# Designs tried in a protein design run: peptides against a protein of PDB entry 4Z63. Part 148

Target 1, 334 residues: chain A of PDB entry 4Z63
Amino acid sequence: LCLGMNDLTGNIPEDLFHLKRLNLLGIQENRLSGSLSREIRNLSSLVRLDVSWNLFSGEIPDVFDELPQLKFFLGQTNGFIGGIPKSLANSPSLNLLNLRNNSLSGRLMLNCTAMIALNSLDLGTNRFNGRLPENLPDCKRLKNVNLARNTFHGQVPESFKNFESLSYFSLSNSSLANISSALGILQHCKNLTTLVLTLNFHGEALPDDSSLHFEKLKVLVVANCRLTGSMPRWLSSSNELQLLDLSWNRLTGAIPSWIGDFKALFYLDLSNNSFTGEIPKSLTKLESLTSRNISVNEPSPDFPFFMKRNESARALQYNQIFGFPPTIELGHNN

## One batch from the design tools (peptide; made by RFdiffusion4, then SolubleMPNN)

Design b2_p18_5_s3 (from b2_p18_5 with S1K Y5F E8G V17I)
Fold by OpenDDE base, seed 4:
Structure b2_p18_5_s3 (fold): chain B 334 residues (1-334), chain A 18 residues (1-18)
Amino acid sequence: as target 1 above (334 residues)
Amino acid sequence: KPVVFSSGSSWISSEEIP
């Protein structure tokens, strides 16, 4: 049953939850309000539940133990409060959980040992607090993780050295500290291709440790951190780099010539730093901007990117990396 | 060739604005 993208109001009729053979329920992008009924427990055959982009409020009901076939739960952009219900945090069937842009709070706790099928987690823009859950690497299939805009004070857990499944990771604006430790840990994530750390590590030094290595890194975004230092030499070894945003920091020194050696680099923003010297001639020879056709269907994070002009301006949403136009931004430097 | 030179007034994140 798909009723998404309408102007439906009110709550879901309770009788709808008597449809025990229902596999897909999509009611996204409406004006449905009230609490999400506990009676969803009656939908025992449910595989996909999409209630995103509504006006739901209250706590998410703790009935997911009665939904043994549920693979997809999309509840982004609602008014849900409380925590992740225990049954959801222990779901062995769940592949994707998207609860981005809600008002969920408390400590983030998932039983990753039980959540054996979880491959995508989007909890960005909530009110979770405390520390990052150390056991996330125990979610052995977890590839996509967005935890941006929460209040995860402290450092990236050491356990994330073992986060082998991690490919796409965003922690933007989550009050994280110690970028050196974070990068030192995350470099061990052998499958990491996308790393977004914008609005963290305020005023810290960007490490230039040559021992750091991100083999598969395609997207690195560390903007608006007021980071000091220079263009990190370790980044030159990330030969697959496609998008680099280090804007709005306090980086100094020259823009190195190796920045033009990235064959797949199509988006570069080094603006609003303190770089000096000349623009490398190699930038004019970037293959991706001259002759290379970038594949439109390359894998991308499940979470969206946002381009902000200022703190008060509406952000532009980009659902895919290749949605960004080919860009070189070097403005507002010394 | 399609290259955008911007003023650098923006940055990328993965957070929504309320």
Scores: peptide ipSAE 0.344, ipTM 0.775, DockQ to the pose 0.750; fails the geometry check
Fold by OpenDDE base, seed 2:
Structure b2_p18_5_s3 (fold): chain B 334 residues (1-334), chain A 18 residues (1-18)
Amino acid sequence: as target 1 above (334 residues)
Amino acid sequence: KPVVFSSGSSWISSEEIP
């Protein structure tokens, strides 16, 4: 049953929960309000539940132990409060959980040893607090993780050295500290292709440790951190780099010539730093900017990106990396 | 064609921005 993208109001009719053979319930992008009924437990054949972009409130009901076939739960952009229900945090069937842009709070806890099918987790823009969960690497299929804009504090857990499944990771604006430790840990994530760390590590030094290596890194965004230092030499070994945003930092020195050696680099933003010297001639030879053959069919994170153009303008949403225009931004340097 | 943003006032994030 798909009723998305309408102007439906009120609560879900109780009779709807009598549909025991229902595999898909999509009621997204409406004006449905009130609490999400516990009676969803009666939908025992449910595979996909999409209640996103509504006006739901209250706690998410703890009934997911009665939904053994549920693979997809989308509840982003609602008013849900409380924590993740225990049955949801222990779901062995769940592949994707998206609860971005709610008011969920407390410590983030997932039983990763039970959540054997979880591959995508989006809990961005909530009110979770405390530390990053150390046991996330125990979610053996977890590839996509967005935990941006939560009140996490401290450092990236040491256990993330073992996060082999991690490919796309966003921690933007989560009050994280110690960028040297974070990069030192995350370099061990062999499948990591996308790393977004914007609005963290305030005023720290960007490490220039030649021992750091991110072999499969395609997207690195560490903007607006007021980082000091220079362009890190270790980044030159990330041969697959496609997008680099280090804007709005306090980086100094010259822009190195190796920046033009990245064959796939199509988006470069080094603006609002303190770089000096000449623009490397190698930037004019970037193949990705001269040839139209950018492979549009590469895997992308499940979470959206946002570009803030100025302090007063609404951020633009980009659902795919290749949605960004080919860009070289070197403005506002000294 | 490469796009050069002259404003230099943008940055990328993955947080929901109202």
Scores: peptide ipSAE 0.333, ipTM 0.765, DockQ to the pose 0.702; fails the geometry check
Fold by OpenDDE base, seed 5:
Parts: structure tokens; sequence; C-alpha cells
Structure b2_p18_5_s3 (fold): chain B 334 residues (1-334), chain A 18 residues (1-18)
């Protein structure tokens, strides 16, 4: 049953929950309000539940132990409060959980040992607090993680050295500290291709440790952190780099010539720093900008990117990396 | 392919800018 993208109001009729054979319920992008009924437990054949972009409120019902076939739960952009219910945090069938842009609170706790199928987690823009859960690496299939715009004080857990499944990771604006430790840990994630750390580590030094290595890194965004230091030499070994945003920091020194050696680099933003010297000639010969020979069909994060080009406009949402236009931003330096 | 040069105040995040 798909009723998305309408102007439906009120709550879900209780009689709908009598549909025992229902595999898919999509009621997204409406004006449905009230609590999400616990009677969803009666939809025992449910594989996909999409209630996103509505006006739902209250706590998410703790009935997911009665939904053994549920693979996809999309509840982004609602007014949900409380925590992740225990049955959801222990779901062995769930592949994707998207609860971004709600009012969920408390400490984030997931039983990763039980959540054997979870591959995508989006909890961005909530009210979670405390520390990052140390056991996330125990979710053995977890590839995509967005925890941005929460309040996860402290450092990236040491256990994330073992986060082998992690490919796409965003922690933007989450009150994190110690960028040196974070990068030192995350370099061990062998499948990591996308790392977004914007609005963290305020005033820290960007490490220039030659021992750091991110072999498969394609997207690095560490903007608006007031970071000191220079262009990090360790980044020169990330040969697959496609997008780099280090804007709105306090980085100094010259832009090194090796920045133009990245064959796949199509988006570069170093604006609003304190770089000096000349623009490297190598930037004028970037292959991706002159004769792009990059596959358009590359993996992308499930979480969106946002870019605000001007102060008067809303931030633009980009769902794919290649949605960004080829860009070089070097403005507002010394 | 087109290249965009800008001096704007934009930056990228995975969530909407406050």
Amino acid sequence: as target 1 above (334 residues)
Amino acid sequence: KPVVFSSGSSWISSEEIP
C-alpha cells in the first residue's frame, strides 16, 4: 500500500492494521499526525515501513519483535521523541534504519550483536547525547552511518579501529574532540571512502603525520572547524580522492603542487583559510576537469550532503557525490 | 566539462546548516 506524496491528514486508521499480508506500507510526505500506533505489530508480513515526512509525535512503539520480516524503516522528518525502542535496537531483520530529523534523545544504544543485517543507519539531526556507542563495529554489515548533528561529546572510540564494514561516515556538528585521535583510529577502517567531520574539533591542529594513510578515501569534508596547521602531507597518498572540502579553517602555508595530481578530484574547496603563495599550476591540468574519465556509477553514501552557496538561499541537498558541479574554491585566503 | 570558480561562503555538511 503506497499513499505517499499526498495531502493526507489525521492518523492511520486502525482498520489498516488488520492487513496481515501487507508487505509494504508507504505513507510518506503527508500531514499525518499523532502517535505511531503500536498496532503496527499486527502487520506481521511487513518488509518496508515508510512514515517519513509527516507530523508524527510521541515515542516509537516497542513492537518490532513482532515484525520479523521488516528490512526497511524510514521515519525521517517527524516529531518522534524518546529513544530507539528495545525491539528495534535488537532487530535481526532490519537492513536500513532512517530516523534523521526527529527529536530522539538519551544515549544511543544498539545491540549490534543482534542487528546482524543492519547496513545503513541514519540518525542525523536528533537530540542524542553522551558518547558514541563503542559497540557499533559489532554491527558486521554496517556500511553507512550518519550520526551528524547530535551531541556526542568526547572522542571517537578506539573500537572503531575494527570497523571493517564502515564505508560512509558522517559525524558533522556532533561536539567531537581530538581530531588526531579520530584520524588515527579511522585510518584503520579499510573500506572507508567517505568521511565528513564538519563543525567539530574546534580550534585543534590538523595533524600532519606521515604515518596516517587513507588508501580508499574518495570524499573528505572537514569544514568549519577552525583547524590550524597546513595541507596535510598524508592526504597526498589518497590517490582516489574525488571531493575535498577544508574550507572555513585556519590553515596556513602554501597549497602544495601534489593537490593537482589527483586524477579523480573534481571538487576542491580550500576557501576561507589563511593559505599563501601561488596557485599551483597543476590545478589547471586536473584530468577530471579537462577530460573526465571517471565512472559515474560509483557507490555513494545514503545520507545527503548539504551546501549553502549564498546566505539568502536554502541549503541545497545533494544525494549523490557527482551531483556536485566541478568546483575549485580558493577564495578568501591571505 | 565546466569548472566552477566561486568565492562564496559555502561549505559542505551531511546535515542542514543551522
Scores: peptide ipSAE 0.314, ipTM 0.764, DockQ to the pose 0.758
Fold by OpenDDE base, seed 1:
Structure b2_p18_5_s3 (fold): chain B 334 residues (1-334), chain A 18 residues (1-18)
Amino acid sequence: as target 1 above (334 residues)
Amino acid sequence: KPVVFSSGSSWISSEEIP
């Protein structure tokens, strides 16, 4: 049953939950309100539930133990409160959980040993607090993780050295500290291609440790952290780099010539720093900008990117990395 | 596609920005 993208209002009729053979319920992008009924438990054949972009409120019902076939739960952009229900946090069938842009709170706890199928987790823009869950690497299929805009005070857990499945990771604006430790840990994530750390590590020094290496890194966004230091030499070894945003920091020194050696780099933002010297001539020879044959079919994060252009303007949403225009931004430097 | 030079007033995040 697909009723998405309408102007439906009110609550879900209770009789809808009598559809025991229903595999897919999509009621996204409406104006449905009230609590999400616990009677969803009656939809025992449900594989996909999409209630995103509505006006639902209250706690998410703890009935997911009665939904043994549920693979996809999309509830982003609602008013849900409370925590992740225990049955949801222990779901062995769930592949994707998207509860971005809600009002969920408390400590984030997932039983990753039970959540054997979880590959995508989007809990960005909630009110979770405490530390990052140390056991996330135990979710052995977890590839896409967005935990942005929560309050995870502290550091990236050491256990994330073992997060082999991690490919796309966003922790933007999550009150994280110790960028040196974070990068030192995350470099061990051998499948990591996208790392977004914007609005963290306030005023810290960007490490220039030559021992750091991110071999598969394609997207690095560490903007608006007020980071000090210079362009990190270790980044030069990330040969697959496509997008780099280090804007709105306090980085100094010259822009190194190796920045133009990235064959796939199509988006570079180093603006609003304190870089000095000349613009490297090598930037004029970037292959991606002269002969863009970038495959649109490359895997991308499941979470969206947002470009904030002005404090007063609404951020532009980009659902794909290649949605960004080819860009070189070096403005507002010394 | 042509290279785009912006005004330098933007930054990228993955957070929901109002």
Scores: peptide ipSAE 0.358, ipTM 0.779, DockQ to the pose 0.785; fails the geometry check

Design b2_p18_5_s4 (from b2_p18_5, 6 letters changed)
Fold by OpenDDE base, seed 3:
Structure b2_p18_5_s4 (fold): chain B 334 residues (1-334), chain A 18 residues (1-18)
Amino acid sequence: as target 1 above (334 residues)
Amino acid sequence: APVVFSTGSSWVSSEEIP
């Protein structure tokens, strides 16, 4: 049953919860309000539940132990409060959990040893606090993680050295500290292709440790951190780099010539820094900008990117990296 | 006021929380 993208108001009719054979329920993009009924527990055959973009409020009901087939739960852009209910945090069937842009709060707790099927987690733009959950690496299939815009304190957990499944990771604007430690840890994530760390590590020095190595890194976004230092030499070894944003920092020195050696780099933003010297001629030799038919292995994070000109303008959504226009932005340096 | 989430200098997500 799909009733999305309408102007439905009120609550879900109770009789809907009698549909025990229902596999897919999509009621997204409406004006449904009130609490999400605990009677969803009656939908025992449910595989996909999409209640996103509504006006739901209250706590998410703790009934997921009665939904053994549930793989997809999408509840982004609602008014949910409280924490992740215990049954949801222990769901062995759940593949994707998206609760972005809610008012969930408290300490983030997931039983990763139980959540054996979880591969995508989007909890961005909530009110979670405390430290990052150290046991996330125990979610052995977890590839996509968005925890951006929460109030996590401290540093990236040491345990994330063992986060082998991690491919796409956003911690943007989460009050994290110690970028040196963070990068030192995350370099051990051998499948990591996308890393977004914008609006963290305020005023710290971007490490230039040549021992750092991100082998599969394709997307690196570390903007608006007021980072000091220079273009890090270790980044030159990330041969698959496609997108680099280090804008709005306090980076100094020259833009190194090796920046033009990335054959797949098509988006570069180094604007609003303090770089000096000449623009490397090697930038004019970027294959991705000079060749029309380059096959690019596109990373595909589940969390979206947005570009907005001003607060009143509609944000342009980009779900794929290839959606970004080829760009070299070096403005506002020196 | 919309919630602003930044992924970069120009990458801003603005969403309304109901």
Scores: peptide ipSAE 0.066, ipTM 0.652, DockQ to the pose 0.103
Fold by OpenDDE base, seed 4:
Structure b2_p18_5_s4 (fold): chain B 334 residues (1-334), chain A 18 residues (1-18)
Amino acid sequence: as target 1 above (334 residues)
Amino acid sequence: APVVFSTGSSWVSSEEIP
């Protein structure tokens, strides 16, 4: 049953929950309000539930133990409060959980040993606090993780060195500290291709340790951290780099010539730093800027990227990195 | 032009509920 993209108001009729053979329920992009009924438990054949972009409020009902076939739960952009219900946090069938842009709070707790099928987690823009859950790497299939815009004070857990499944990771604007530790840990994530750490590590030094290595890194965004230091030499070994944003920091020194050696680099933003010297001539050799041959079907993070041009403007949303225009931004340096 | 990147949400505010 698909009723998305309408102007439906009120709550879901209770009789709808008697459809025991229903596999897909999509009621996204409406004006549905009130609490999400616990009677969802009656939809025992449900595989996909999309209630995103509504006006739902209250706590998410703890009935997911009665939904053994549920693979997809999309509830982004609602007014849900409380935590992730225990049955949802223990779901062995769930592949994708998207609860971005809600008012969920408390400590983030997932039973990753039980969530054996979870591959995508989007909890961005919530009110989670405390520390990052140390057991996330126990979600052995978890590939896509967005935890941006929460209040996860502290450091990246040491356990994340074992996060083998991690490919796409955003922790933007989550009050994280110790970038040296974070990078030192995350370099062990051998499948990591996208790393977004914007608005963290305020005023720290960007490490320049040659021992750091991100083999598969394609997207690195560490903007607006007021980071000190210079262009990190360890980054030069990330030969697959496609997008680099280190803007709005306090980086100094010269822009190194190796920045032009990245064959796939099509988006570079080093603006609003304190770089000096000449613009490397090697930037003119960026092949991706003259001949872009990127497959539309190339894997991308499930979470969107946002580009904000100024503090008063609404951020532009990009659902894939290929949507970014080819860019070299070196403005506002001295 | 000043540009700031983020993922999942705006760094200034959450997305609006429709």
Scores: peptide ipSAE 0.034, ipTM 0.647, DockQ to the pose 0.085
Fold by OpenDDE base, seed 1:
Structure b2_p18_5_s4 (fold): chain B 334 residues (1-334), chain A 18 residues (1-18)
Amino acid sequence: as target 1 above (334 residues)
Amino acid sequence: APVVFSTGSSWVSSEEIP
């Protein structure tokens, strides 16, 4: 049943939950309100539930133990409060959980040992607090993780050295500290291609440790952290780099010539720093900006990117990396 | 259609910005 993208209001009719054979319920992008009924437990054949972009409120019902076939739960952009229900946090069938842009709170806890199928987790823009769950790497299929805009104070857990499945990771604006430790840990994530750390590590020094290496890194976003230091030499070894945003920091020194050696780099923002010297001539020879067609079909994070232009402007949303226009931004450095 | 915008005062994140 697909009723998305309408102007439906009110609650879900209770009789809808009599549909025992229903595999897909999509009621996204409406104006449905009230609590999400616990009677969803009656939809025992449900594989996909999409209630995103509504006006639901209250706690998410703890009935997911009665939904053994549920693979996809999309509830982003609602008013849900409370925590992740125990049955949801222990779901062995769930592949994707998207509860981004809600009002969920408390400590984030997932039973990753039980959540054997979880591959995508989006809990960005909630009210979770405490520390990052140390056991996230135990979710052995977890590839896409967005935990941005929560209050995960402290450091990236040491256990994330073992986060082999991690490919796309965002921790933007989550009150994280110790960028040196974070990068030192995350470099061990050998499948990591996208790393977004914007609005963390306020005022820290960007490490220039030659021992750091991110082999598969395609997207690095560490903007608006007030980071000190210079362009990190270790980044030059990330040959697959496509998007780099280090804007709105306090980085100094010259922009190194190796920045133009990235064959796939099509988006570069180093603006609003304190870089000096000349613009590297090598930037004029970037293959991606001259003759190379960028494939739109490359894997991308499930979570959206947002470009904030200024304090008063609304952020532009990009659902894929290649949605960004080819850009070289070096403004506001002198 | 491609959107033309200035990036001089922008930054990228993965959070909803009001």
Scores: peptide ipSAE 0.244, ipTM 0.730, DockQ to the pose 0.513; fails the geometry check
Fold by OpenDDE base, seed 2:
Structure b2_p18_5_s4 (fold): chain B 334 residues (1-334), chain A 18 residues (1-18)
Amino acid sequence: as target 1 above (334 residues)
Amino acid sequence: APVVFSTGSSWVSSEEIP
């Protein structure tokens, strides 16, 4: 049953929950309000539930133990409060959980040993607090993780060095500290291709430790952290780099010539720093910028990106990295 | 109700910034 992208209002009719053979319920992008009924437990054949972009409120009902076939739960952009219900945090069938842009709160707790099928988690823009869950690497299939815009004070857990499944990770604007430790840990995530750390580590020094190595890194975004230091030499070994944003920091020194050696680099933003010297001639040799065909490797993260071009304009949403225009931004440097 | 954010400056993020 697909009723998305309408102007439906009110509550879900009670009789809808009698559809025991229903595999897909999509009621996204409406104006449905009130609490999400616990009677969804009656939809025992449900594989996909999409209630995103509505006006639902209250706590998410703790009925997911009665939904053994549920693989996809999309509830982003609602008014849900409370925590992740226990049955959801223990779901062995769930592949994707998207509860971005809600008002969920408390400590984030997932039973990763039970959530054996979870591969995508989007909890960005909520009110979770405390520390990052140390057991997240125990979710052995978890590839895509967005925890941005929460209040996860402290450091990246040491256990994340064992997060082998992690490919796409965003912790943007989550009050994180100790970038040296974070990078030192995350370099062990051998499948990590996308790392977004914008608006963290305020005023810290960007480490220039030659022992750091991110072999598969394609997207690195560490913008608006007021970071000090210079362009890190360890980054030169990330040969697959496609997008680099280190804008709005306090980085100094010269832009190194090796920045032009990245064959797939199509988006570079080093603006609003304190770089000096000349623009490297090697930047003019970037093949990705000279060809009409942007060398971008898919797949992309499941979470969206946002970019604001003009200070007065609203940010644009990009669902894929290749949606970014080829860009070299070096403005507002010395 | 859903929360709508606007970015304050030019940078990339995975979430809208107030």
Scores: peptide ipSAE 0.135, ipTM 0.709, DockQ to the pose 0.239; fails the geometry check

